# Peptides against a protein of PDB entry 3JWR: the designs that were tried, part 99

Target 1, 323 residues: chain A of PDB entry 3JWR
Amino acid sequence: TRELQSLAAAVVPSAQTLKITDFSFSDFELSDLETALCTIRMFTDLNLVQNFQMKHEVLCRWILSVKKNYRKNVAYHNWRHAFNTAQCMFAALKAGKIQNKLTDLEILALLIAALSHDLDHRGVNNSYIQRSEHPLAQLYCHSIMEHHHFDQCLMILNSPGNQILSGLSIEEYKTTLKIIKQAILATDLALYIKRRGEFFELIRKNQFNLEDPHQKELFLAMLMTACDLSAITKPWPIQQRIAELVATEFFDQGDRERKELNIEPTDLMNREKKNKIPSMQVGFIDAICLQLYEALTHVSEDCFPLLDGCRKNRQKWQALAEQ
Target 2, 298 residues: chain A of PDB entry 3JWR as posed
Amino acid sequence: TRELQSLAAAVVPSAQTLKITDFSFSDFELSDLETALCTIRMFTDLNLVQNFQMKHEVLCRWILSVKKNYRKNVAYHNWRHAFNTAQCMFAALKAGKIQNKLTDLEILALLIAALSHDLDHRGVNNSYIQRSEHPLAQLYCHSIMEHHHFDQCLMILNSPGNQILSGLSIEEYKTTLKIIKQAILATDLALYIKRRGEFFELIRKNQFNLEDPHQKELFLAMLMTACDLSAITKPWPIQQRIAELVATEFWEQGDQVGFIDFVCTQLYEALTHVSEDCFPLLDGCRKNRQKWQALAEQ

## One batch from the design tools (peptide)

Design b1_p27_2_s4 (made by RFdiffusion4, then SolubleMPNN; from b1_p27_2, 10 letters changed)
Fold by OpenDDE base, seed 1:
Structure b1_p27_2_s4 (fold): chain B 323 residues (1-323), chain A 27 residues (1-27)
Amino acid sequence: as target 1 above (323 residues)
Amino acid sequence: AWNEALELVGADPEAAAARARELALPP
């Protein structure tokens, strides 16, 4: 395609020029081409292109295929969300120094998972999919969308000309797919809530050990969630704009719940309760976000900008809730 | 993901904050 030719021929700027190592990064000013160039730079600077012998054209095609499989009519869970999740992963690996704690296969899997974790997202949550009796709800009992996202990821990875994993051995391929699946499934916040207590307790007791395979898996899951939720850590102007996108998508779901399911939406998805957004954001930060970024900062102190950003945004939301 | 967390926690911000305090990592 013309898009592939343009991407494959383009000079890829440095990570410094693109600012993709910054936890404060914003994609709002970037074109779709520039987001693809940033993605190439992430793979290159993590040594994934070299270590796994990726062909440049194949990587370019894969990136464009992933981007194409996000819906344009979804306000938040689109390519830009996946791209920002991957950028936060890259920043956590580089600036947060998590790269030195992981294997090359784990890094490869996490980057693919971050870019792929919401593939074909429909702008509705698992609860809506269940209540609407969607065919996907018959295939999976829990984490319905996350299983679908992984299936889409696997389909793309196996598509002709998109096989970025063709340089891996059979065992490396199996390991990588296992980690990708676990990482995508970990973005289900219901699973996060179920598992986080074990992680926090290991940190609290100073018993956390990345050499333990189970604890490694647990850490990768927590890191994926930390990147997926990273909008809450951004500088306030960026945070506000992303919160508007999230609210738009949630209100669109609430409108559909009224119209299609004849149910009253929750306050979060109720357009008429927009004034409750600040207090709901404070509750979300306290219940879900703060402890995660505290624990992540305990594993690597260089991740502190995520925690600091989250704390600052909590203060901003609290001030709005008191008005 | 964001929705499920807010549905699980957003119904009572005070209860969520209390649970967060109970689970808070020591400083």
Scores: peptide ipSAE 0.029, ipTM 0.628, DockQ to the pose 0.734
Fold by OpenDDE base, seed 5:
Structure b1_p27_2_s4 (fold): chain B 323 residues (1-323), chain A 27 residues (1-27)
Amino acid sequence: as target 1 above (323 residues)
Amino acid sequence: AWNEALELVGADPEAAAARARELALPP
């Protein structure tokens, strides 16, 4: 395609020029081509292209295939969300110095997972999929969408001309796919809530050890969630705009719940209760986000900008909730 | 991910906040 030719022939700017090491990064001003260039730079600067012998054209095609398999008519869970998740992962690995704590296969898996974790997202949550009796709800009992996202990821990785993992041994390939699956499934917040207590307790007791395989897996899951939720850490103007996209998608679901399911939506999904957004954001930060970024900062102090951003946005949302 | 987190908060913000405090890392 013309898009592939343009991407493959383009000079890829440095990570510094693209600002992709910054926790404060915003994609709002970037074209689709520029987001693809940023993604190439992430793979290159993490040494993934060299270490796993990726062909440049194959990587370009894979990136474009991933981007194509996000829906454009979904307000938030689109390519830009996946791209921002991957950028936060890259920033956490580089600026947050997490790269030094992980293997090349773990880094490869996390970057692929971050880009792929919401593939073919429909702008509705697992609860809606279950209540609508969607065919996917018959295939999976829990984490329905996350299983679908992984299936889409696997489909793309195995598609002709998209095989970025072709340079791996059979054992490396199996290991990478296992980690990708675990990382994508970890973006189910129900799973996060179930597992986070173990992670926080290990940190609290100063017993956290990344050399333990179980603790490594737990950390990768927490890191994925931290990157997936990273919009809450962004500078206030960026955070506010992203919150509007999230609210738009939720209200669209609520409108469908009324129309298609004849149910009253929850406050979160209810367009008529938009005045509760600030207080709901404070509750979200307190219940879900703060402890995660505190724990991540304990693993690596260089991740502090994520925690600081989250705290600053809590203050901003609290001030709006008091108005 | 954002949906489920907000649903958890929306369902019982006080219980979620209490659980968050129990899981809070020491200063």
Scores: peptide ipSAE 0.030, ipTM 0.598, DockQ to the pose 0.792; fails the geometry check
Fold by OpenDDE base, seed 2:
Structure b1_p27_2_s4 (fold): chain B 323 residues (1-323), chain A 27 residues (1-27)
Amino acid sequence: as target 1 above (323 residues)
Amino acid sequence: AWNEALELVGADPEAAAARARELALPP
């Protein structure tokens, strides 16, 4: 395609020029082409292209295929969300120095998972999919959408001309797919809530050890969640704009719940209760976000900007909730 | 992920905040 030819022939700017190592990064000013260039730079600067012998054209095609399999009619869970999740992962690996704690296969899997974790998202949660008796709810009992996202990820990775993992051994390939699946499934916040207590207790007791395979898996899950939620850490103007996109998608679901299911939406998804957004954001930060970024900062102190950003945004939302 | 977290928090914000305080790492 013309898009592929343009991307494959383009000079990829440095990570410094693209500012993709910054925790304060914003994609708002970037074209779709520039987001793809940033993604190429992430793979290159993590040594993934060299270490796994990726062909440049195949990587370009894969990125464009991933981007194409996000829906444009979804307000938040689209390509830009996946791209920002991957950028936060890149910043956490580089600026947060987590790269030094992980294997190349784990880094490869996390970056693919971050870009792929919401593929074909429909702008509705697992509860809506279940209540609407969608065909996907017949295939999976739990983490319905996350299983679907992984299936879409696997489909793309196996598609002709998109096989970025073709340079891996059979054992490396199996390991990578296992980690990708675990990482995508970890973005189900129900699983985060179930598992986070074990992670926080290990950190509190100073018993956290990345050489333990179970603790490694747990850490990768927590890191995926930290990147997925990273909008809450962004500078206030960026956070506000992303919160509007999230609210738009939630209200669209609430409108569908009324119309299609004849159900009164929860306050979070109720367009008429938009005045509760500030207080709900404070509750979300306190219940979900703060402890996660605190624990991540204990694993790597260089991740502190995520915690600091979250704390600053809590103060801003609290001030709005008091008005 | 944000949707499910906010639904979980929205269902019982006080219980979620209490659990968050119990799991709070020492500064």
Scores: peptide ipSAE 0.031, ipTM 0.596, DockQ to the pose 0.779; fails the geometry check
Fold by OpenDDE base, seed 4:
Structure b1_p27_2_s4 (fold): chain B 323 residues (1-323), chain A 27 residues (1-27)
Amino acid sequence: as target 1 above (323 residues)
Amino acid sequence: AWNEALELVGADPEAAAARARELALPP
């Protein structure tokens, strides 16, 4: 395609030029092509292209295929969200120095998972999918969308000309897919809430050890969540804009819940209760985000900008909630 | 992920904040 030819022929700027190592990164000014270039740079600077013998054209095609399989009519859960999740992962690996704690296969899996974790997202949550009796709800009882996202990820990875994992051994391929699946499923916040207590307790007791396979898996799950939620850590102008996208998508779901299901939406998804957004954001930060970024910062002090950003945004949302 | 977290928190922000304080990492 013309898009593939343009991407494959383009000079890929440095990570420094692209600012993709910055936790404060924003994609708002980037074209779709530039987001793809950033993604190539992430794979390159993590040594994934070299270590796994990726063909440049295949990587370009894969990136474009992933991007194509996000819906354009979804306000938040689109390519830009996946791209920002992957950028936060890249920043955490590089600037946060987490790269030194992980294997190349784990890094490969996390980057693929971050880019793929919301593939074909429909702008509605698992509860809506279940209540609407969608065909996907017949396939999976829990984490319905996350299973679908993984299925889409696997489909793309196995599609002709998109096989970025073709340089892996069979065992490396199996390991990578296992980690990708676990990482995508970890983006179900219900699973995060279930598992985070174990992680926080290990940190609190100073018993956290990445050499333990179970603790490694737990850490990868927490890291995925930290990247998926990273919008809450961004500089205030970026945070506000992303919060508006989230609210738009939630209100669209709430409107559908009223019309299609005859259900009164929760306050979060209720367009009529937009004045509660600041207080809900404070609650979200306190209940979900702060402890995660505190724990992550304990594992790697260089992740502090995520915690600092979250704290600053809490203050901003609290000030709005008091008005 | 943001959707599910906010659904869990959105019902009672104060209860969520209290729970968060109980789970807070030591300084």
Scores: peptide ipSAE 0.030, ipTM 0.625, DockQ to the pose 0.730; fails the geometry check

## One batch from the design tools (peptide)

Design b1_p28_1 (made by RFdiffusion4)
Fold by OpenDDE base, seed 2:
Structure b1_p28_1 (fold): chain B 323 residues (1-323), chain A 28 residues (1-28)
Amino acid sequence: as target 1 above (323 residues)
Amino acid sequence: LEELLEQEEEKLEEFIEKYGQDAYDFHS
């Protein structure tokens, strides 16, 4: 395609020029081409292109295929969300120094998972999919959308000319797919809530050990969630704009719940309760986000900018909730 | 740290009760 030819021929700027190592990064001013160039730089600077013998054209095609399989009519869960999740993963690996704690296969899997974790997202949650009796709800009992996202990820990876994993051995390929699946499924916040207590207890007791395979898997899940939620850590002007996108998508779901399901939406999904957003954001930060970034900072002190950003945004939302 | 963890489990339960399980399923 003309888009593929343009991307494959383009000079890829440095990570420094693109600012993709910054936890404060924003994609708002970037074109779709620039987001694809940033993604190529992430794979290159993590040594994934070299270590796994990726062909440049195949990587370019894969990135464009992933981007194409996000919906354009979804306010938040689109390509830009997946790209920002992957950028936070890259920043945590590089600036947060987590790269030194992981294998190349784990890094490869996490970056693919971050870019793929919301593929074909419909702008509605698992509860809506279940209550609407959608065909996907007949295939999966739990983490319905995350299973679908993984299925879409696998479809793209196996598509002609998109096989970025073709340089792997059979065992490396199986291991990578296992980690990708676990990482995508870990983005279900219901699973995060169920598993986080074990992670926090290990940190609290100073018993956390990345050499233990179970604790490694748990850490990768927590790291995926930390990157997925990373909008809450961004500088206040960026945080506010992303919160508006999230609210738009939630209100669109709530409008569909009224119309299609004949139910009153929850406060979070209710357009009429827009004035509760600041207090709901404070509650979300306190209940879900703060402990995660605290625990991540205990694993790597260089991740502190995520925790500091979250704390600053809590203060900003609290000040709005008091007005 | 134990008191902080207990307070944060209580905050989570309060958040789920107040905003519903659907609040967690969407940020995923």
Scores: peptide ipSAE 0.081, ipTM 0.749, DockQ to the pose 0.359
Fold by OpenDDE base, seed 5:
Structure b1_p28_1 (fold): chain B 323 residues (1-323), chain A 28 residues (1-28)
Amino acid sequence: as target 1 above (323 residues)
Amino acid sequence: LEELLEQEEEKLEEFIEKYGQDAYDFHS
C-alpha cells in the first residue's frame, strides 16, 4: 500500500526527538504516520529488531495491520489507546529501567501485547457483551474481550507479510505467545483485582523475586495494567482530555444499554450523571490505581513519575468534586 | 499489613458498591 511504502521509506527519528521515553508523553499532536514511526523506534531501541532479525518492511506492515484492526468509531479503546499503552511500556522499560530486569523475549511479548491488547474493541465492556448475548460470550466465560483481543493479535502475527516473529525458534515463539496471552488477559481489571493482593504482599514483605517464574508472571501482569491505566498519571490537561474520551465511550454504552437492553445504566455510563465524574475518578484512583503505582515504584524507583502523576491528578479531581 | 489490605479491600468494595461491577470493566 502507499501507506506501507511511505512508512518503510521514512527516516525514523530518535526516541529523544519523539519524546517516547517521557512518562508525560502525549500523542494528541501526532499523525497516524508519526505514531507508526514511534512504534518502529520502540522496537529498534529495545533491540528487538536486531535480536530477533525482524525485516523492516514486515515490522512496518505488522504495525499498520495492528493499527487498522482498531475501530475508528470507538472514542477511547482505539489505536491511540493501544499506542499510549505501548509508549508507557517503553518508558517504563527505558526510563523506568525495567528493561534490565526482563529477558528480550519478555520485552518483545510485552510490547506486542501492549499494542494488541484491545484489538477490535467495540467500545463496550465485558458486562455489555454478556448481557447482549453476543456470540463472543458463548466462546469465553471470563475475560471475553481480552480473549478476543488475543485471538486478533494471533491472527495478525500469522498473516502473510506480518510475521515479525519468523526469526524466533519454535521454543522462543511458543514462549513469546504464552507471555503475550498472559499479558493481554491481565488487562482485564477483574483479573487485576484478584491478583494484585499477592503482588502487594510480596512487595510489602520484601519477598518479591523476579527469579521466581510465578512472581515474574505476576509482575508482567501488574506492569501491563500499570501501562493500560497510565492515562491517570498524565499531566492534568492530558488526563482531563482522556477522561472525556473515556466518559464519551461509557455514555455511548449507557445509551445503548437503554435502547438495546432496556436497562438503566450505572452512574458511570449515565450521561445525565456527568457531574459525578470527578468523584468517580477519585474513587477509581483510590481503589485501583494508587497502590499499583506505589508497588511498581518499589520495584523500580525510576517509575516514580507515574505515581507522582497519579497523586497530582487525584488532588485535581478531588478539588473538582468539592465544587 | 492485614489492616492495610483490609482497608484496600474496603475501598474496593465501596467503589464496587457505589459505581457497580461495570466500573471495573472501565478499561477492559
Scores: peptide ipSAE 0.027, ipTM 0.672, DockQ to the pose 0.465; fails the geometry check
Fold by OpenDDE base, seed 3:
Structure b1_p28_1 (fold): chain B 323 residues (1-323), chain A 28 residues (1-28)
Amino acid sequence: as target 1 above (323 residues)
Amino acid sequence: LEELLEQEEEKLEEFIEKYGQDAYDFHS
């Protein structure tokens, strides 16, 4: 395609030029081509291209295929969300110094998972999929969308000319797919809620050990969630704009719930309750986000900008909730 | 930290009760 030719021939700017090591990064000013260039830079600077012998054209095609399999009519859960999740992962690995704590296969899996974790997202949550009796709800009992996202990820990885993992051994490939699956499934916040207590307890007791395979898996899950939720850590103008995209998508779901399912939407998905957004954001930060970024900062103090950003945004949302 | 964890579990339950479990499907 013309797009592939343009991407494959383009000079990839440095991570410093692209600012993709910054936790404060914003994609709003970036073209789709520039987001793809950033993604190439992430793979390159994590040594994944070299270590796994990725062909540049295959990587370019894969990135464009992943981008193409996000829906354009979804307000938040689109390519830009996946790209920002991957950028946060890259920043956490580089600036947050988590790279040195992980294997190359784990890093490869996390980056692929971050880019792929919401593939073909429909702008509706698992609850809507269940209540609408969608065919996907018959295939999977739990984490319906995350299983679908993984299936889409696997489909793309196996598609002709998109096989970025072709340089891996059979064992490395199996291991990578296992980690990708676990990482994508970890983006189900229901699973985060179930598992986070174990992680926080290990941190609290100073018993956290990344040499333990179970604790490693737990950490990768928490890191995925931390990157997925990273919009809450962004500078306030960025956070506000992303929160509007999220609210738009949730209100679109609520409108569909009312129209298609004849259900009254929850406050979060109710367009008429837009004035509750600031208080809901405070509640979300307190309930979900703060502990996670505190625990992550305990594993690596260089991740503090995520925690600091979350705290600052809590204060901003609280001030709006008091108005 | 235990009190903070308990307070945040309470805040989680309050948030779930107030905004539904769907509020935690923020990225799911």
Scores: peptide ipSAE 0.041, ipTM 0.729, DockQ to the pose 0.400; fails the geometry check
Fold by OpenDDE base, seed 1:
Structure b1_p28_1 (fold): chain B 323 residues (1-323), chain A 28 residues (1-28)
Amino acid sequence: as target 1 above (323 residues)
Amino acid sequence: LEELLEQEEEKLEEFIEKYGQDAYDFHS
């Protein structure tokens, strides 16, 4: 395609020029082409292109295929969300120095997973999919959308001209796919809630050991969630704008719940309760986000900007909730 | 420390009660 030719021929700017190492990064001013260039830079600067012998054209095609398999009519769970998740992963690996704690296969898997974790997202949650008796709800009992996202990821990875993993051995390929699956499934917040206690306890007891395979898997899951939720850590003007996108998508779901399912939506998805957003954001930060970024900062102190951003946004949301 | 974990579980339960289980599906 002309898009592929343009991307493959483009000079890829440095990570410094693109500011993709910054935890404060915003994609709002970037074109779709520039987001693809940023993605190429992430793969290159993590040595993934070199270490796994990726062909430049194949990588470009894969990125464009991933981008194409996000829906344009979804307010939040689109290519820009996946791109921002991957950028946070890149920043955590580089600026947060987590790269030094992981294998090249783990890094490869996490970056692919971050870009792929919401593929073909429909702008509705697992609860809606289940309650609407969608065909996907018959295939999977738990983490319905995350299983679908992984299936879409596999489909793209195996598509002609998109095989970015063709340079891997059979064992490396299997390992990478296992980690990708675990990482995508870890973006189900219900799984995060079930598993986070073990992670926090290990950190608290100073028993956390990344050489333990189970603890490594647990850490990769927590890191995926930390990147997926990273909008809550952004500078306040960016956080507000992303929160508006999230609210738009949730209100669209709530409107569909009323119309299609004949149910009253929860406060989170109720357009009429927009005034509760600040207090809900405080509750979300306290219940879900703060401990995760505290624990991540304990694993790597260079991740502190995520925790600091989360704390600052809590104060901003609290001040709005008091008005 | 057990009290801190209990307080975090209590905050989570309060969050579930206030906003529903759909709040856990927030990004799912």
Scores: peptide ipSAE 0.029, ipTM 0.691, DockQ to the pose 0.410; fails the geometry check

